# Designs tried in a protein design run: peptides against a protein of PDB entry 6CSU. Part 78

Target 1, 51 residues: chain A of PDB entry 6CSU
Amino acid sequence: GALEELRGQYIKAVKKIKCDMLRYIQESKERAAEMVKAEVLRERQETARKM

## One batch from the design tools (peptide; made by RFdiffusion4, then SolubleMPNN)

Design b2_p24_6_s3 (from b2_p24_6, 10 letters changed)
Fold by OpenDDE base, seed 3:
Structure b2_p24_6_s3 (fold): chain B 51 residues (1-51), chain C 51 residues (1-51), chain A 24 residues (1-24)
Amino acid sequence: as target 1 above (51 residues)
Amino acid sequence: as target 1 above (51 residues)
Amino acid sequence: SREEEEIERRAEAEVEEAKRLLAE
C-alpha cells in the first residue's frame, strides 16, 4: 500500500544520505593525512639542511 | 613541537567533521520520520471520511 | 559504526510506530 511505499522511499533516502556523508568524511580524512605527510617531508628537509 | 601540534589539529578537525556530519544525518532522519507520521495521519483522516 | 547503526535503528523504530498508528 501507499504507506509501505513511503516507508521504502524514506529508508532509501536515509541510506543515500549516510553513504554520501561517509564518503565526504573519508575524503576529508585522506586530504588531512596528505597534509600531515607533506609537513613531515618539509621538516625532514629542514633538519637535513641544519646538519 | 610543530609536527605534534599539527597532528593534534588534524585529529581535532576530523572529530569535528565526524560530529557535524552525524548530526546532519540524524536531523535528516528525524525530518523524514516526521513526514511519514504526517502522511499516516492524513491517511487515517481519509479512511475516516470514507466510512 | 555504532553511532550510524543507532541512528538507523531510531529511524526504523519511528517508521514502525507510524505503521502501528495507521493500523489502529
Scores: peptide ipSAE 0.120, ipTM 0.546, DockQ to the pose 0.024
Fold by OpenDDE base, seed 2:
Structure b2_p24_6_s3 (fold): chain B 51 residues (1-51), chain C 51 residues (1-51), chain A 24 residues (1-24)
Amino acid sequence: as target 1 above (51 residues)
Amino acid sequence: as target 1 above (51 residues)
Amino acid sequence: SREEEEIERRAEAEVEEAKRLLAE
């Protein structure tokens, strides 16, 4: 019935939001990690040039 | 040093994002559940009126 | 995560309560 359909729609919407947020968090972590790696490389190169 | 500080900033930022997203998900689930409960109540009241 | 699992458990409990209301 209409009530069951509404319930299903709400559950589906929440699940979608959850998945999207988890993906966003994962992508944000990956981007931040890559920025740190790039900085480490730059620092190593700078240190090597000073030697 | 600067590298450790950058790492610290990264970790702090990711933790904040994670917490904010989890809170958002929780609030979304609560809102969805409340909407379902409200619909159930309306349906019960409507059924009672028809009796 | 543990935090996510706890949030999910609470949400499931709220949904189950709504289902009980529907069954009454």
Scores: peptide ipSAE 0.109, ipTM 0.554, DockQ to the pose 0.025
Fold by OpenDDE base, seed 5:
Structure b2_p24_6_s3 (fold): chain B 51 residues (1-51), chain C 51 residues (1-51), chain A 24 residues (1-24)
Amino acid sequence: as target 1 above (51 residues)
Amino acid sequence: as target 1 above (51 residues)
Amino acid sequence: SREEEEIERRAEAEVEEAKRLLAE
């Protein structure tokens, strides 16, 4: 019936949200890691120039 | 020093990720709620036509 | 992470509550 259909649609939507959220978090972490790597590299290069 | 600066940058990045994640979740919830509302409305309209 | 899981659980609970209210 209508109630069961609504429940099914909701569960499906929640599962999609979960997957999208996890993907977004993973991508965000990767971007943050790359930013840190770039900063470390710049720091090392700066230090090398001063020596 | 360099280590403290890197730590600060990382913390700032993590905070940004957190904020973006919360916004994404909120928007996803809103979209899911609107989908449910639309479905409930259609259901009610269908029931009304059958009466 | 633990924090991410908690946010997810809260989000799901709030959507479920909204669904219940709309079904009434």
Scores: peptide ipSAE 0.112, ipTM 0.551, DockQ to the pose 0.030; fails the geometry check
Fold by OpenDDE base, seed 4:
Structure b2_p24_6_s3 (fold): chain B 51 residues (1-51), chain C 51 residues (1-51), chain A 24 residues (1-24)
Amino acid sequence: as target 1 above (51 residues)
Amino acid sequence: as target 1 above (51 residues)
Amino acid sequence: SREEEEIERRAEAEVEEAKRLLAE
């Protein structure tokens, strides 16, 4: 019935939101990690120049 | 050093993002649940009118 | 995560409550 369908839509929506947010978190982590890697690379280059 | 500080900032940022997203998910679930409750109420009213 | 699971349980409980209200 209508209630079951609405419940199904609710569950589907929640799952979608969860997936979208988890993806966003993952992408944010990856971007942050790349920023760290870039900084490490810059520091290594600086160290190399000072040697 | 700079690397340790950046690492700390990375971890802090990731934690903040995680918390923000979990809050968003929670709020979305609550809103969806309230929509279901509202629909249930409307259906009950409709049923009552048909009796 | 534990937090995500708790959020899920809470949402499910709220839906179940709505179903009970309809059954009354």
Scores: peptide ipSAE 0.115, ipTM 0.551, DockQ to the pose 0.024

Design b2_p24_6_s4 (from b2_p24_6, 12 letters changed)
Fold by OpenDDE base, seed 3:
Structure b2_p24_6_s4 (fold): chain B 51 residues (1-51), chain C 51 residues (1-51), chain A 24 residues (1-24)
Amino acid sequence: as target 1 above (51 residues)
Amino acid sequence: as target 1 above (51 residues)
Amino acid sequence: AAEEERIEERARAIEAENRRLLAE
């Protein structure tokens, strides 16, 4: 009925939002990991130049 | 050092985003629960009027 | 979707600000 359909549509919408947000958090973590890797590389290169 | 500070700032930012997103999901679920309650009440009232 | 997009935009702004702070 109408109530079941409304409930279903709401659950679908909330699930989509949750999934998109979790994916964004994961992608943000991956971008940060790459930034840390790049920083470590730069620091190693700077150390090598100073030696 | 600079690397530790960068890592700390990144972790802080990601934690804030994660917390904000989880709060949003929770608030969205609460709003949906209230919408369902309101719909159930309306349907009961409609049924009562038709009887 | 619109509210999700606003959260993503805020997240990107925080990330951009952090990148600038680290470059200083």
Scores: peptide ipSAE 0.146, ipTM 0.562, DockQ to the pose 0.054
Fold by OpenDDE base, seed 4:
Structure b2_p24_6_s4 (fold): chain B 51 residues (1-51), chain C 51 residues (1-51), chain A 24 residues (1-24)
Amino acid sequence: as target 1 above (51 residues)
Amino acid sequence: as target 1 above (51 residues)
Amino acid sequence: AAEEERIEERARAIEAENRRLLAE
């Protein structure tokens, strides 16, 4: 009935939120890691220019 | 140096995102649970009116 | 990976609590 439908919608919504957030966290971590990698490369290039 | 500072900022940002997301999930789940509880009460009241 | 695992574990705990709340 309507109660089971609402329960189903609740469960579906919670699962979607969970997935969206895990994806967001993962993507944010990946972007931050790439920023660090880029900085490491810049630092190495700067060191090389000073040698 | 600058690299360590960036690494520190990365770690701090990831931790903040994690905490913000967990809070959002929890709050969203609580709101959804309250909606379901309210619907259950309405269904019970409707049943009572039909008896 | 360890952080993601901790997030998933906390999410599972919240899901369990929600199931409990819905059963009340």
Scores: peptide ipSAE 0.143, ipTM 0.576, DockQ to the pose 0.030
Fold by OpenDDE base, seed 5:
Structure b2_p24_6_s4 (fold): chain B 51 residues (1-51), chain C 51 residues (1-51), chain A 24 residues (1-24)
Amino acid sequence: as target 1 above (51 residues)
Amino acid sequence: as target 1 above (51 residues)
Amino acid sequence: AAEEERIEERARAIEAENRRLLAE
């Protein structure tokens, strides 16, 4: 019936949102990690220049 | 040093985003549940009217 | 905050579509 259909649709929507958000979190972590790696590289280059 | 500070800042930012998104997911689930409850109420009222 | 807002907008769009489908 209509109730069961509504329940199913909203559960599906929430699951999709959850997946999208988890993916965003993962991508955000990866971007943060890459920025840290870039900073390490810059610091190494700076240290080498000062030696 | 600067690297450690950057690492700390980005980890903190990611944690905040994660928390915000998890809260949103929870609130979305609650809203969905309330909509289902409202639908159940409407269906019961409609059934009562038809009897 | 902007990313959360975009996700929320998408969520609302999905909910609206689901309501439309239920009415069919």
Scores: peptide ipSAE 0.147, ipTM 0.576, DockQ to the pose 0.044
Fold by OpenDDE base, seed 1:
Structure b2_p24_6_s4 (fold): chain B 51 residues (1-51), chain C 51 residues (1-51), chain A 24 residues (1-24)
Amino acid sequence: as target 1 above (51 residues)
Amino acid sequence: as target 1 above (51 residues)
Amino acid sequence: AAEEERIEERARAIEAENRRLLAE
């Protein structure tokens, strides 16, 4: 019935939200890791200039 | 040193991202649940009018 | 059928909101 279908749509929407957010977390972690790599490179370059 | 501090900042940033996204998931679920609740109320009202 | 259509419309609205929030 309509209530069962509504429940089904709710569950489907929540599952999609979960998947989208997990993907966003992963992508955000990857971006953060790239920023860290760039900073490490800059620090190594600064150290090399001071030596 | 600088590299240890950078690592610490990275870990902190990733933890914040995780927490923010979990909060977003929870809030989104709550909004979805409220929409479902409103629909159930409307359906009950329609049923009552037809009886 | 009309009730099912309303349910589907609400589900699409939830999905659309999620897409907007993810794009911010």
Scores: peptide ipSAE 0.186, ipTM 0.574, DockQ to the pose 0.090; fails the geometry check

Design b2_p24_7_s1 (from b2_p24_7, 13 letters changed)
Fold by OpenDDE base, seed 1:
Structure b2_p24_7_s1 (fold): chain B 51 residues (1-51), chain C 51 residues (1-51), chain A 24 residues (1-24)
Amino acid sequence: as target 1 above (51 residues)
Amino acid sequence: as target 1 above (51 residues)
Amino acid sequence: LDEALAAAKERAEERLREMEELAE
């Protein structure tokens, strides 16, 4: 009935949102990690120039 | 230095994203639960009328 | 639901922009 359908829609929506957000956070972490990597490389280069 | 600050911001960003995700999921679940509750009440009322 | 997701993404992107500024 309508109640069961609504419950099903709820469960489906929550699962979809969870998956989307987990993907989003993973992608954001990857972008942040790449920024940190770039900074580390720049600092190493600067250190090398000062040695 | 700049590297430590960037690392700190990375950690802060990831934690914030995680918190925002969990809050979003929780709020979504609450809204869905209220919709289900409303449906249950309507069905109970309809059942009562048919008894 | 989509609005809440969009808001969460916007907040996350703001934090990433702050990191980009530090990396410059």
Scores: peptide ipSAE 0.119, ipTM 0.540, DockQ to the pose 0.051
Fold by OpenDDE base, seed 4:
Structure b2_p24_7_s1 (fold): chain B 51 residues (1-51), chain C 51 residues (1-51), chain A 24 residues (1-24)
Amino acid sequence: as target 1 above (51 residues)
Amino acid sequence: as target 1 above (51 residues)
Amino acid sequence: LDEALAAAKERAEERLREMEELAE
């Protein structure tokens, strides 16, 4: 019935949002790691030249 | 009626989860930015000491 | 990051719309 369908759709929506969050977190971590690597490399060179 | 109230509750819950997700994403971006800044600062100091 | 946020927002809104349509 309508109640069961609503419950099912609610659960589906919540699960999808959860998955989207987890994916974003994972992708964000990967992007952050890349940014850190790049910044560290640039900073090392910059600092070395100033010494 | 009871069914409409339940539907309203589910919709409200989903909206809340959406808002929480978006807030979390924003906070995650801010944390990532701060992490990069901190790493750059540490790297500068580390490199300077090694020179 | 802005693009990822926009995509996440869009997906969240789609799920919400699905629930709203079912409740009508």
Scores: peptide ipSAE 0.113, ipTM 0.469, DockQ to the pose 0.038
Fold by OpenDDE base, seed 5:
Structure b2_p24_7_s1 (fold): chain B 51 residues (1-51), chain C 51 residues (1-51), chain A 24 residues (1-24)
Amino acid sequence: as target 1 above (51 residues)
Amino acid sequence: as target 1 above (51 residues)
Amino acid sequence: LDEALAAAKERAEERLREMEELAE
């Protein structure tokens, strides 16, 4: 019936949102890790120049 | 010092991720609401055709 | 943040399971 179909569509939408959010979190963590890595490399280069 | 700068960059990145995530969640909820709205409209039209 | 997200995910999954059970 109409109510069951509406509930089904809502559940389907929420499941898609969940998957998209998990992917976004993973990609965001990877970007953050690259930012930290770049900073570490800059600090090492600065230390080397001062030796 | 170098360690404090690295920590600061990490915290800054995490704060940005948090803000982006909250915006993504809000936009995703709005998209889900529009999907439900479209389904309700289709059901109303179907009911009207059967009267 | 990771712990908060994990907890939120767990709560959301529980609510979804309840909705799915009601739909059966």
Scores: peptide ipSAE 0.084, ipTM 0.523, DockQ to the pose 0.028
Fold by OpenDDE base, seed 2:
Structure b2_p24_7_s1 (fold): chain B 51 residues (1-51), chain C 51 residues (1-51), chain A 24 residues (1-24)
Amino acid sequence: as target 1 above (51 residues)
Amino acid sequence: as target 1 above (51 residues)
Amino acid sequence: LDEALAAAKERAEERLREMEELAE
């Protein structure tokens, strides 16, 4: 009935949010890793210039 | 020094990710709430038509 | 952060299970 359909829509929405959240976390971790990698490369370049 | 700067950059990145995540979660909840609200309104409209 | 997110995810999944059980 109507109540079951409403619950179903809510559950579907929450599951979508869950999936989006997990994807966002993964992408954010990847972006953070790239940022750290870039910083390390800059530091190595600075060190090389100072040798 | 270089190590402290790298650590600082990492911490800054993590804090940014945290803030972005919290904002995303909030926005997602709002979208879900609007979806549920729309469904409730549709149900009420259907009920009214069946009266 | 990861631990907090993991805990939040677990709570959300528990709530979803409860909702699914109520919908049956």
Scores: peptide ipSAE 0.087, ipTM 0.527, DockQ to the pose 0.028

Design b2_p24_7_s2 (from b2_p24_7, 15 letters changed)
Fold by OpenDDE base, seed 2:
Structure b2_p24_7_s2 (fold): chain B 51 residues (1-51), chain C 51 residues (1-51), chain A 24 residues (1-24)
Amino acid sequence: as target 1 above (51 residues)
Amino acid sequence: as target 1 above (51 residues)
Amino acid sequence: LEAALEAAKRRAQERLEEMEELAK
């Protein structure tokens, strides 16, 4: 019935939110890694310049 | 030195991930609430139509 | 979830400190 359908829709929505969150976390980690990588490269360049 | 800077960069990246996640969680909760609200409204409309 | 995230951050910091100590 309508109540069961509503429940099903809610559960489906929650599952989608979960998946979106996990993807976002992964992408955020990747972005952070790239930022660190860029900073390390800059630091190495700076060190090389000073030597 | 370089080691301390690297440590700082890593911690900064982790903090950013945390903040991004918290923001996403909040936004996700808001979206979920709106979806539930919309579904409840639809259900009420359907009930009203049947009465 | 927030608590778990904070715990993970703490663990990361601890691991980093260990690496720094090994680098001395």
Scores: peptide ipSAE 0.086, ipTM 0.532, DockQ to the pose 0.025
Fold by OpenDDE base, seed 1:
Structure b2_p24_7_s2 (fold): chain B 51 residues (1-51), chain C 51 residues (1-51), chain A 24 residues (1-24)
Amino acid sequence: as target 1 above (51 residues)
Amino acid sequence: as target 1 above (51 residues)
Amino acid sequence: LEAALEAAKRRAQERLEEMEELAK
């Protein structure tokens, strides 16, 4: 009935949101890691210049 | 130095994002649960009316 | 729910933009 369908929709929606958020977190972490990597590279190059 | 501070900010930012998303998931689940609860109540009342 | 998810994504993006500025 309507109640069971609502419960099904709830479960489906929550699962989808969870998956979307976890993917977004992973992508955000990857982007942040690339920014840190770029900074590390710049600092290494600057250090080499000063040596 | 600046690199260590950036790394610290990276870790802090990622942790905050993760926490914010997990909180959102929890709040979404709570809202969905309240919707289901309301539907259950309505169905119980309707059943009682038909008895 | 989808609107709230997008709002959360927006907040995440803003924080990443702050990190991008720090990395410049």
Scores: peptide ipSAE 0.103, ipTM 0.539, DockQ to the pose 0.051
Fold by OpenDDE base, seed 5:
Structure b2_p24_7_s2 (fold): chain B 51 residues (1-51), chain C 51 residues (1-51), chain A 24 residues (1-24)
Amino acid sequence: as target 1 above (51 residues)
Amino acid sequence: as target 1 above (51 residues)
Amino acid sequence: LEAALEAAKRRAQERLEEMEELAK
């Protein structure tokens, strides 16, 4: 019935959110790693200028 | 020192990830809601065609 | 970062499973 269909739609939406979040977490990890690497490089360059 | 700076970079990166995730979750919820609404509308239209 | 992110992933999965259970 209509209520069962609505429940099915809700479950489908939740599963989609789950997949999206897992993908986002992976992409966020990669972006964070790049940001840290860039910051470390900037600090090394700053140290070199002061030598 | 260098260790404290690295720790600071780590904490900053984690905070960024948190903010990005919260924003993504909100946007994902909105997209999911729109998908459910669209599906409900399609089903109602299909039912109407069969009346 | 890797350890913190894996923990966050695990927590996210657990919360979503709870949402699915509530829908049953």
Scores: peptide ipSAE 0.093, ipTM 0.543, DockQ to the pose 0.031
Fold by OpenDDE base, seed 4:
Structure b2_p24_7_s2 (fold): chain B 51 residues (1-51), chain C 51 residues (1-51), chain A 24 residues (1-24)
Amino acid sequence: as target 1 above (51 residues)
Amino acid sequence: as target 1 above (51 residues)
Amino acid sequence: LEAALEAAKRRAQERLEEMEELAK
């Protein structure tokens, strides 16, 4: 019935959100790592210019 | 020193990611709600056509 | 009805807190 269908749709939507969140977390970790790497490179560059 | 600065930058980056994620989660919830509403409307429409 | 979504949000926040702890 309609209520069971709605329940199924809700569960499906929640599962999709879960997957999206896990992907976002992984991508965020990668972006954070890249930001740190970029900052280290900038610092090394600045140090080199000051030498 | 350089290591402390890097740590500070990393923490700042993580905090930004946290804010972005919370916003993403909120938007995902809104999208999920809209998807469910749309599905319910489609089902009601199909039922009406079959009557 | 939003309980599962809020639980997912909470889990995501916990993962972010773990990342913040690693950043210290």
Scores: peptide ipSAE 0.097, ipTM 0.552, DockQ to the pose 0.031

Design b2_p24_7_s3 (from b2_p24_7, 15 letters changed)
Fold by OpenDDE base, seed 1:
Structure b2_p24_7_s3 (fold): chain B 51 residues (1-51), chain C 51 residues (1-51), chain A 24 residues (1-24)
Amino acid sequence: as target 1 above (51 residues)
Amino acid sequence: as target 1 above (51 residues)
Amino acid sequence: LDEELAARLKEAQERLAEAEKLAS
């Protein structure tokens, strides 16, 4: 019935949101780590050039 | 009725989740920016010390 | 960091809204 269908749609939507959020968090951590690595390398290079 | 109330509750819950996730994304960006800034400062300090 | 996630959340919400319309 309509109630069961609506409940099903809610559960499905919430599960999808959860999965998307977990993936985002993981990818965000990876991107942050790469940005820090790149920034450290650039800073070392720039500091060395100035000396 | 019960169906309309439950429908309203489901929609309200999903909207809240959406808002919470958007806020999390924004706060995550701010924290990431501060972490990068701090790492750059530490790297400059450490590189200078080693020379 | 990710505008795509916001878009996916919007899409999920739109699917729920459509389901609500069908149940009405």
Scores: peptide ipSAE 0.153, ipTM 0.562, DockQ to the pose 0.031
Fold by OpenDDE base, seed 2:
Structure b2_p24_7_s3 (fold): chain B 51 residues (1-51), chain C 51 residues (1-51), chain A 24 residues (1-24)
Amino acid sequence: as target 1 above (51 residues)
Amino acid sequence: as target 1 above (51 residues)
Amino acid sequence: LDEELAARLKEAQERLAEAEKLAS
């Protein structure tokens, strides 16, 4: 009935939110890793020039 | 009734998820910044030793 | 960067599922 359908909709919505957040976490990790790699590379160049 | 209680639980859960996400984002930014700072410092030391 | 958020999301889903069972 209507109650069961509403329950299903809410559960589905929560599951979707969870999935979206997990994706955000994964993408954030990847971006953070790339930022660190880029910064390390730039720092090597800067340090080398100052010596 | 049961429907109102379920709605209440859904709203509460979604609000908690939002709060947790915001906190995660803030903490993630802080950790990322500190990781970059630490890595830059280590890289300077390593580069200096290799020269 | 952390698995803490995923764990908290799982907890929230479990609470909702329990509420659904009680409402049945």
Scores: peptide ipSAE 0.156, ipTM 0.550, DockQ to the pose 0.031; fails the geometry check
Fold by OpenDDE base, seed 5:
Structure b2_p24_7_s3 (fold): chain B 51 residues (1-51), chain C 51 residues (1-51), chain A 24 residues (1-24)
Amino acid sequence: as target 1 above (51 residues)
Amino acid sequence: as target 1 above (51 residues)
Amino acid sequence: LDEELAARLKEAQERLAEAEKLAS
């Protein structure tokens, strides 16, 4: 019925949101790690040039 | 009736999840920016000490 | 990522809104 259909749609929406969020977190962590790695390398070079 | 109230609750819940996720993203970006800033500072100091 | 995620969340809400129409 209408109630079960709506409930099903809610559950489906929430599950999708959860999956999207987990993916976002994972990808964000990976990009952050790469950004930090690159920044550390650049900073080492820059500091070395100033000394 | 009860069905309409439940419909409203489901929509409200999904909207709340959306808002929570957007807030999380914003806060995550702010934390990431501060983390990078701190890491750059630490790396400058560390590189300087090694030279 | 944030914009993409926001778009996905919007899509989820739109699906739920469509379900409400079907349930009316």
Scores: peptide ipSAE 0.148, ipTM 0.556, DockQ to the pose 0.029
Fold by OpenDDE base, seed 4:
Structure b2_p24_7_s3 (fold): chain B 51 residues (1-51), chain C 51 residues (1-51), chain A 24 residues (1-24)
Amino acid sequence: as target 1 above (51 residues)
Amino acid sequence: as target 1 above (51 residues)
Amino acid sequence: LDEELAARLKEAQERLAEAEKLAS
């Protein structure tokens, strides 16, 4: 009935939002790590050239 | 009645989660911008010291 | 990515809006 359908919709929506949030956080962390990695590499190369 | 109240509660809860997530996204973007700003400042200061 | 997440949240809200139309 309507009550069961509404409950199902609520649970489904919450689960989807949770999954999307976790994926967003993970992908954001990966991009941040790649940016830091690239910056560290550039700095090391710059230091090496000055030696 | 009880059914309408429960419907209202489910809808309200999901709307709250949506708002919280949008706020989280905005705050995450602001933190990322501040991190980049700080890094650029540090790099400029390092360059200035080497000149 | 943030825009994608916002869009997905919007879709979830739209599904909930359909539930609001369910008969009591």
Scores: peptide ipSAE 0.147, ipTM 0.557, DockQ to the pose 0.030

